Peptides against a protein of PDB entry 4GMN. Designs and how they scored, part 224

Target 1, 375 residues: chain A of PDB entry 4GMN
Amino acid sequence: RYANITLLALVTLASIGTDFQETLVKGNQGSRESPISAADEEWNGFDDADGDAMDVDQKSSSGEDQEEDYEEIDVKEDDEDDDDDSITSEMQADMERVVGADGTDDGDLEDLPTLRELIQTAVPQLIRLSNLPIDSDESLTIQSHALSALNNISWTISCLEFANGENANIHNAWYPTAKKIWRKTILPILEADSADLKLATQVTSLAWAVARVLHGETPTDGNPHRKFISLYHSSKQQAGGNSNSIEEPEDPFQGLGVKCIGVVGSLAHDPAPIEVNREVGVFLVTLLRQSNNVPPAEIVEALNQLFDIYGDEELACDKEVFWKDGFLKHLEEFLPKMRTLTKGIDKRTQPELRTRADEALLNLGRFVQYKKKHA

## One batch from the design tools (peptide; made by RFdiffusion4, then SolubleMPNN)

Design b2_p23_5_s1
Fold by OpenDDE base, seed 2:
Structure b2_p23_5_s1 (fold): chain B 375 residues (1-375), chain A 23 residues (1-23)
Amino acid sequence: as target 1 above (375 residues)
Amino acid sequence: HMTIQEEARKRLLELLRKLPRPS
């Protein structure tokens, strides 16, 4: 009885976290045409006002009109209006306030009652449930559902902009809770060194969501970046040995490898210790050097993380790691490989992976050019 | 009439109350 009520509550909290994320994405889409996929931020560089528009005179070669009769596949919009009316009007109103609130510095989530209750009431319980001794299949199920709920809540919050003091009230409310999730949930599970790849994937997903907000302020206790790098390598070794295909997630960006890269990339941001940054940067650059044996989605994520970590020349990691360890040369040498990799992705079978690879290739070209100008 | 918001909050709080209390 108690376990079933707990499980139902956890499933509902996980759903609420998803519904919040969807509402945020929809609300942000009303202002920005592209879904904030965390990858779709085209790296604009610093505004170099000297846009020498290379007039690429595309001489229109009059290639013959092969009228390929595009059969209008009448895509019946099956308006499966899955009116999943699950979005509570309170949740929608909280999201409309988050999207519409010019950041009133009142650190009180007074205007965000649902989000306040999630952070202040739900998350502490979820942390507790994720830390229960695993002594039964029921306790393992409770832990998994608690991790799922924490993941969805943490991802939702990580989709908010916190740059330039945006959403400072939410950030300030979340930050101490995010640190508690890290110290009480993530670290103990990572330290248990479980061979359970499902649990490892869940905790790594949660760790990424948390680290996307905490960045280099993520607690460094026990060198978590090394644990995630180790987990990355261990996951590759296990996939090679036992044909227990961890069902490669249908989405290539949901893979444990991508999640490990996302975590360690996020952990390497300023003000991370330079040695943490270096170890992560070397790991990421090593993936590019070994790209023939690395899934394309992991390459895309590794590139994006490298751009985000080393995009700012004023940061200590630019001089002490990027330039000192010669990362530019590795990125330049990777450009032709990335072009080949990207062109090798079938647009028909993997459209998202192709789009994100095309963007990462574009950004890599810009980033290399930027770094050459600022050398 | 409870607003739909008040009902949603009530449901959320009822769900949260079904979670084990922090010891």
Scores: peptide ipSAE 0.016, ipTM 0.574, DockQ to the pose 0.021
Fold by OpenDDE base, seed 4:
Structure b2_p23_5_s1 (fold): chain B 375 residues (1-375), chain A 23 residues (1-23)
Amino acid sequence: as target 1 above (375 residues)
Amino acid sequence: HMTIQEEARKRLLELLRKLPRPS
């Protein structure tokens, strides 16, 4: 009886999340081109703003090496048992601070009361329901529906533009909640190392939606990028054994492999640790090198992620990873393979995949040219 | 006509009220 009410509530929350996504996407199409078309924006390069590169003659002042005797400050690792209650109280206080000092009981989402209720009231309950002990098929069903609802809400929010401070009120309200979804829902499921590919696909879809907003600010605790890379490889090994039992999703972009690439690509953005960025970058470049055995949709996603991660030359990852690890050479060597791959996609049977591959090929040519100009 | 958002909001609020509080 309780479970049927909970299940009905979860199904309806998932439906509301979808209905809200459709409404936001339709609303945004009225003002600006769809942000889904921003992933389909031809990478035009950074416009050559003819900013006069002032030759700042950095006079190498040879300052003498004073060997300052760094006394080993014996940093006692005080194992402060950071009581999990402190993080919840700080997150609650940060949610209260982000919900603004203006003493109107209507938080920063006054104009979006449905989104406010989804974030503030529904999501905390969905997180709780996703963390229930799995002791029955009923609890597994509840978890699956809670993950579906979280996925739909998170994808809805990830379809908003947050660049240049757009939707900052929504971003600020979502950000702590997104981190909570990551820490309390995604990480525990990833750590349970379940052989359930359905659950893995659900959590990976949710992780992608969350990481599309948090990017490199996604918590790096427990190296989740390695878990998703491992999941990518494990999913390929399982597909190779039972070619008949994994219904390949009718949409090539809904595959677990694409979702894993989307997650790890999103996790590798600045300010992610350089080691995380490097491991992801090497993974993505390795997919391009092995492209003969990689689905075209995964190649398209891996390229888009590489453009987004390494598009900005001012980021530490450009110098420390892209140039140091010689990624330009691998991208240049991949250009003729990408042309062959793209031409091999039938426009009649796979029109979307062909369109996205034609675009990724164009962007790859531009990206390689850009990086060669800035070498 | 209630907007899809108003109907969704009403359904959400009604469901959230029906979701059992943690005991």
Scores: peptide ipSAE 0.015, ipTM 0.580, DockQ to the pose 0.024
Fold by OpenDDE base, seed 1:
Structure b2_p23_5_s1 (fold): chain B 375 residues (1-375), chain A 23 residues (1-23)
Amino acid sequence: as target 1 above (375 residues)
Amino acid sequence: HMTIQEEARKRLLELLRKLPRPS
């Protein structure tokens, strides 16, 4: 009886975290024409002043205009007013306030009662449940559901804009809680060094969501970046041996390799210790050098992380790592390989992967040009 | 009438209260 109530509570908390994420994405789409997917963060580090658009001479092959009569499939707008009663109008009103409020600096969530209860009441209990001794299949199930709920809540909060003091109230409320998730949930599971790939995937997803807010302020105790790099390499060794279909997630960006890259990239941002930044930067650049054996989604993520880490020339990591370790040369040498990789992705079978690879290729060209002007 | 929201919040708080208390 008690276990079933706990499991139902955890499933409900995980669902609320998902519904909250969907509401944030919809709310942001209403205010910006493009969905703020984590891909639509245009790297704002380029002063686009020198618009030398490389005219890619698209040779217009004059294929004959077969006027295929597009039968207007009268998509009946079945106005299924699916009043999907899932999004409570409080969650929607909380999201509209999150998107629209000049963030009061006070860290007070008085105006965000649902989010306040998630952060202050739910998360501390989820941390406790994720950190229980595993002595039974029931305890393992509880841990998995607690990690799922923490993941969904943390991902949702990580989709909020915190730049320029936006949502400062939410940031200030979340920041100490995010550090607590890291220290009390993520680190203990990483220290246990479990061979459970499912648990490793869950904790890595949670770690990425937490690190997307904490960045270089993520606690460096125990060198967690090295553990995620080790996990990346271990995951590649296991995938090559057992043709047991661990169903590669249908989404190539949901793979454990991508999640490991996202975590270590986020950990390497300023004000991370220069040695942590160097170890991560060398790891990411090494993936580009070995790109023939790396999934395209991991290359896209590794590029985006490199742009975010090294996009600011005023940061200590630019001089002490990027220039000192010769990263520009490796990025320039990778440009022709990235063009080949991107062109090799079938738009029909993998449209999202192709779009994100085309964007990452464009950004890589711009990044290399920027860094060459500032050399 | 409790709004669907007050009911959802109440259900959430009731579920959270049913989670094992830290001993």
Scores: peptide ipSAE 0.016, ipTM 0.573, DockQ to the pose 0.021
Fold by OpenDDE base, seed 5:
Structure b2_p23_5_s1 (fold): chain B 375 residues (1-375), chain A 23 residues (1-23)
Amino acid sequence: as target 1 above (375 residues)
Amino acid sequence: HMTIQEEARKRLLELLRKLPRPS
């Protein structure tokens, strides 16, 4: 009885976190066409005004418009319980205020009552539930749902812009809570050395969401980047041995390998220790060198992380890691392989993967040219 | 009439009350 009420509350908190994410995506789509992850921004480089536009001759190949009749898949509107619609409406109104508000410097969430209750009331309880002793299948289920709810809340917050002091009130309220999630939920689960791939995937998803806000300010205690690199390698060894492949997630970007890359990439940003940055940078560049055995989605994520980590030449990691360890040469040698990889993705069967690979290829070309100009 | 926001906040708070309080 108590367990069922707790589970229902956790499921609904996880749902609320999803609806908030969807509302944020819809709000951002009013300014940009697709759910552009912060990683799907075209890397524009630093706007040095002397951009010689290389005229890429767009040969207009007149392909004949075959009108393929897309059958409208009648998505049954499942009767969403009247309870969830009302909460989604409050969350939508909080998100509309977040997107429209000039970031107040004060960590005051007076104008964001739902977000305040999620951060200040829900998250501390979810952290507690994720840390319960696992003594039963009920305790495992509670942990899984608590991690799901923490994941959805953390992802939603990680999709807010915090650059240039934007949303500073939310950032200031979230930052200590994000560090608490990291230290109290993520690290203890990573240290428990569980062979449970489901739990590992859940904690890695949560770790990525948290690390997308904390970046290089993520606590380095216990070398978490090495734990996620080890998890990446361990996940590849398990997938090769058992023909009971856990069904590869239908979305290639939801794989544990992609999530591990996203976490370690985020952990390597300034002000991360140069040794952490180097170990992550070497890991990412090694994936590109071994690209024949790496899923395309992991290559796309590894490229985006490399652009984000090493895009700023004023950072210590540019001189001490990127140039010192000769990363430019590896990116140049990878460029023709990326062209082949991207062209090998079928646009009809994997349209999203193809689009993100085309963008990552474009950005790789721009990044290599930028780094050659600034050498 | 409670506003949609007041009703939603009430429901969220009722849901949060079902969770074990942090000690």
Scores: peptide ipSAE 0.016, ipTM 0.574, DockQ to the pose 0.022

Design b2_p23_5_s2
Fold by OpenDDE base, seed 2:
Structure b2_p23_5_s2 (fold): chain B 375 residues (1-375), chain A 23 residues (1-23)
Amino acid sequence: as target 1 above (375 residues)
Amino acid sequence: MESIQELARRRRLELLRKLPRPS
């Protein structure tokens, strides 16, 4: 009884985290709908008048095709109760404020009561639930749902712009909580070295969401970047040996390999220690060099991380890692391979993967040209 | 030319579509 209530509450918190995200996406898209002026281009109907009425008289052969009365099986559309994941009027009002507010610098979420309660009340309980001793299948289920709820909340918050002091109030409220998730949830599970790849995938997803906000300010205790690099390699070894391939997620960008790349890439941003940046940068460049054996989605993510880490020439990692370790040469040598890889992706079967690969290829060309100009 | 920052922002918005809906 208590377990079922806890599970329902965890599912509800995971849904709320998703609904907040959908609302933030819609609010950010509405600002990009420049009114396409309905130019009433009067498409003047082409008056192609030539009505040559060829009178072909062909005769009425009376084939008695038996109308097989296909009984219209009234497939009752079971009204799938569209669980009207009705974004509460309070959640909608909070999201409208997040999209519209020049963030007041005070980490006070007075104007964002739902988000405040998620960060201050819900997340601390989810951290507690994720740290329960695993002594039963019920405890494992509770941990999994707590991780899912933490993941959805953390991803939603990671989608807010925090550059240039935007949403500073939310950032300041989230930042200590994000560090707590890292130290209390992520690190202990990574240190347990579980053979459970489902748990590893959940924790890595959460770690990526958290690291997308904390970047190089993510706690470096126990060298977590090396743990995620090790997890990346271990996941590849397991996939090669057991024909019990954990169902590769239908979305190629939901794979554990992509998530590991996303985490370590995020951890390598300034102000990360130069040696952490170097180890991650070398890992990412090594994936490009070994691209024949790397899934296309992981290559796309590795490129994206490399652009985001080394896109600023004013950062210490540009001189100390990118130029010193000769990364430009590896990126330039990878351009023809990326063109071949991208062309090999079928647009019909994998449209998203193809689109993201075409974008990554375009950006790789631009990035190489940029770095050559600033050499 | 789209800035690297605007590209990062756009990628950030594309990653949004990927939260597992709670089953």
Scores: peptide ipSAE 0.022, ipTM 0.662, DockQ to the pose 0.379
Fold by OpenDDE base, seed 5:
Structure b2_p23_5_s2 (fold): chain B 375 residues (1-375), chain A 23 residues (1-23)
Amino acid sequence: as target 1 above (375 residues)
Amino acid sequence: MESIQELARRRRLELLRKLPRPS
């Protein structure tokens, strides 16, 4: 009885965290429906004029277009009215205020009472539940649901812009709680060295969400970047040996490998210690060098992390790591491999992966050109 | 040309789509 009520409350808190996120996505999309004028500035590649006119005969074979009448299978949208009764009117009002809030510097969440109670009351209880001694399948289930709720809340908050003092009130309320999640939930689970890949995936997802806000200010106690790099390598060794593949998540970007890359990339941002930045940068560049054995989604994430870490030339890591350790050469050598990798992704079967790879390829070209100009 | 900072900001917003729905 008590356990079922606790589980229901944890599922409800996890739902609330997801709904907050969906609303933040919709609010940010509505502000982006300002038409991206496709400035079709055709990148006029340099006309290298070497004119060997191989006269390949245009045999116009008139293939008869058989109009295969694709019967429009009227997939009845069963409007499953998922009465997602999870979003209260107060939560909706708080979400709308968070999306529209020009950052008032007052670190008070007076105007965001639901978010305040979520951060100050609910999250501390979830941290407690995630730290219960595991002595039964019931305690393991409670831990898993507490981690799911913490994950969804932490991801939702990590989606707010905190650059330039935006949402400073929410940042100031979340920051000490995020550090508490890291020290009380994430580190103890990573130190327990459990062979449970499900638990490892949950804690790594939570760690990524938390590290997306804390960046290089994430607590360095116990060298967490090395633990996530080790977890990345261990996950690859297990996937190669047991034909009981935990079904690779249908989304290539939900894999434990991608999550590990996302965590360590986030941990390497300024003001991270230069040695932490270097170890992460070397790990990411090594994935690009070994790309033949790395899933495309992990390559996309590794590139994105490299761009985020080394995109600012004013940061100490640009001079002390990027230039000093010769990362530009490895990125240039990877460009032709990335083109081949991206072209090898089927747009029909993996449209998201292809789009994200096309973007990462475009950005890799731009990043290499930028770094060559600023050398 | 989109700045690397604006690109980073855009990627932060695209990661939004990737929360596993609570099972």
Scores: peptide ipSAE 0.022, ipTM 0.671, DockQ to the pose 0.428
Fold by OpenDDE base, seed 4:
Structure b2_p23_5_s2 (fold): chain B 375 residues (1-375), chain A 23 residues (1-23)
Amino acid sequence: as target 1 above (375 residues)
Amino acid sequence: MESIQELARRRRLELLRKLPRPS
């Protein structure tokens, strides 16, 4: 009885985290209907003029328009607007304020009461539930649902813009809680060295969400970047041995490999220690060198992380890692391989993967040109 | 030319669509 109530509450908190995200996306889309002028880059295609005039006259016959009177079956759309009003009017009002909030530097969430209760009251209980001793199938189920709820909340917050002091109040409220999730939930599960790939995938997803906010300020205790690199390699060894058991997620970007790359990339941002940055940078560049045996989605994520880590020439990692370890040469040598890889993705079967690969290829070309100019 | 920062912003929005729904 208590277990079922706890599970229902955890499922509800996980749903609230998802619904909060969906509404933040919708609210941020509504404010962006300022027409992004399609910059018609007039690709002035070549005026190949000459195509010959073949005149084929074929005249043929007057097929009678049988007006088949399609009776409009007035299908009453019973708009069962199952408005699954899972989103409270207070939560919707908080989300509208988050989309419009000029960042006050104060970590005060007075204007965001639902988000405040989520961060200050719910998350500490989820951390507690994720750390229960696993002694039964019920305790394992509770841990999994607590991790799911923490994941959805952490991802939602990680999707807010915090650049240039935007949402500073939310950032300041979340930052200590994110560090607590890392130290109390993520690290203990990683130290337990469980062979459970499902648990590893859940904790890695949560770690990525948390690291997308904390970046190089993520606690370095126990060298977590090396644990996620090890997990990446271990996951590849298991997939190669048992062809039947890992249902690759239908979405190639939900794979454990992509999640590991996302975590370690996020951990390597300034102000990460230069040696942490180097180990991650070498790992990412090594994936590009071995690209023939790496899923395309992992290559896209690895490129994206490399651009985010080494995009600023004023950072110490640019001189001490990028230039010193010769990363530009590896990126330039990878450019023709990326063109081949991207062209090999079928637009009909994998439209999203193709779009993200086309973008990553474009950005790789621009990034290589940029770095060559600043050499 | 779109800045690397604007590219990073677009990627944040694309990752929004990819939350694992609670199974």
Scores: peptide ipSAE 0.022, ipTM 0.666, DockQ to the pose 0.425
Fold by OpenDDE base, seed 3:
Structure b2_p23_5_s2 (fold): chain B 375 residues (1-375), chain A 23 residues (1-23)
Amino acid sequence: as target 1 above (375 residues)
Amino acid sequence: MESIQELARRRRLELLRKLPRPS
């Protein structure tokens, strides 16, 4: 009884985290639909091209279609309006405020009561539940659902813009909580060295969401970047040996390898220690050099992380890592391989992967050209 | 020409991956 109520509450919290993301997306799309003024369609005139309409006299033969009296079985669709309006009117109002919030510099969430309750009350309980001793199938189920809820909340918050002081109140409220998730949930699970790839995928997804906000300010205790690099390599070894179809996620970007790259890339941003940045940068560049054995989605993510880490020439990592370790040469040598890889992706069967690969290829060309001008 | 920073920003917004729905 109590277990089922706890599980239901965890599923609901995970749903709320998803629905918040969908709402933030819709709100940000609505702000980009500035009405393209329909004004300047210059109606270029009626060109009177006299094309001879050949009268093809298709004699439609009148087939006597027998009216088969199909008895309309009035299937009462019980509209179970599962108005699982999981988004409360208060949650919707908080989302509208987050999308519309001109940067109130105060680190208070007084104007965002649902988000405040989520961060201050729900997340601490989820951290507790995710860090319980695993002694039963019930405790494992609770951990999985708590990790799912933390993942969805953390991903949603990581989709907010925090550049230039935007959403500073949310950032300031989330930042200490994100560090707590890292130290109390992510690190203990990574240190337990479980062979459970499902758990590893869940914790790595959560770690990526958290690291997308904390970046190089993510706690470096126990060298977490090396743990995720190790997990990347271990996951590749397991996939090669046992033909037990771990169902590769239908989305190539949901793979454990992509998630590991996303985590370590995020951890390597300024102000990360130069040693951490170097180890991650070398890992990412090594994936490009070994690209024949690397899934295309992982290559796309590795390129994106390299652009984000080394896009600013004023950062210490530009001089001390990018130029010093000769990364430009490796990126330039990878351009023809990336063109071949991208062309090999079928647009019909993998449209998203192809679009993201075409973008990453374009950006690789631009990035190489940029770095050559700033050499 | 779009800056590399603006390109990175657009990608952060396009990374709207479907969160795993709770099963």
Scores: peptide ipSAE 0.023, ipTM 0.673, DockQ to the pose 0.370

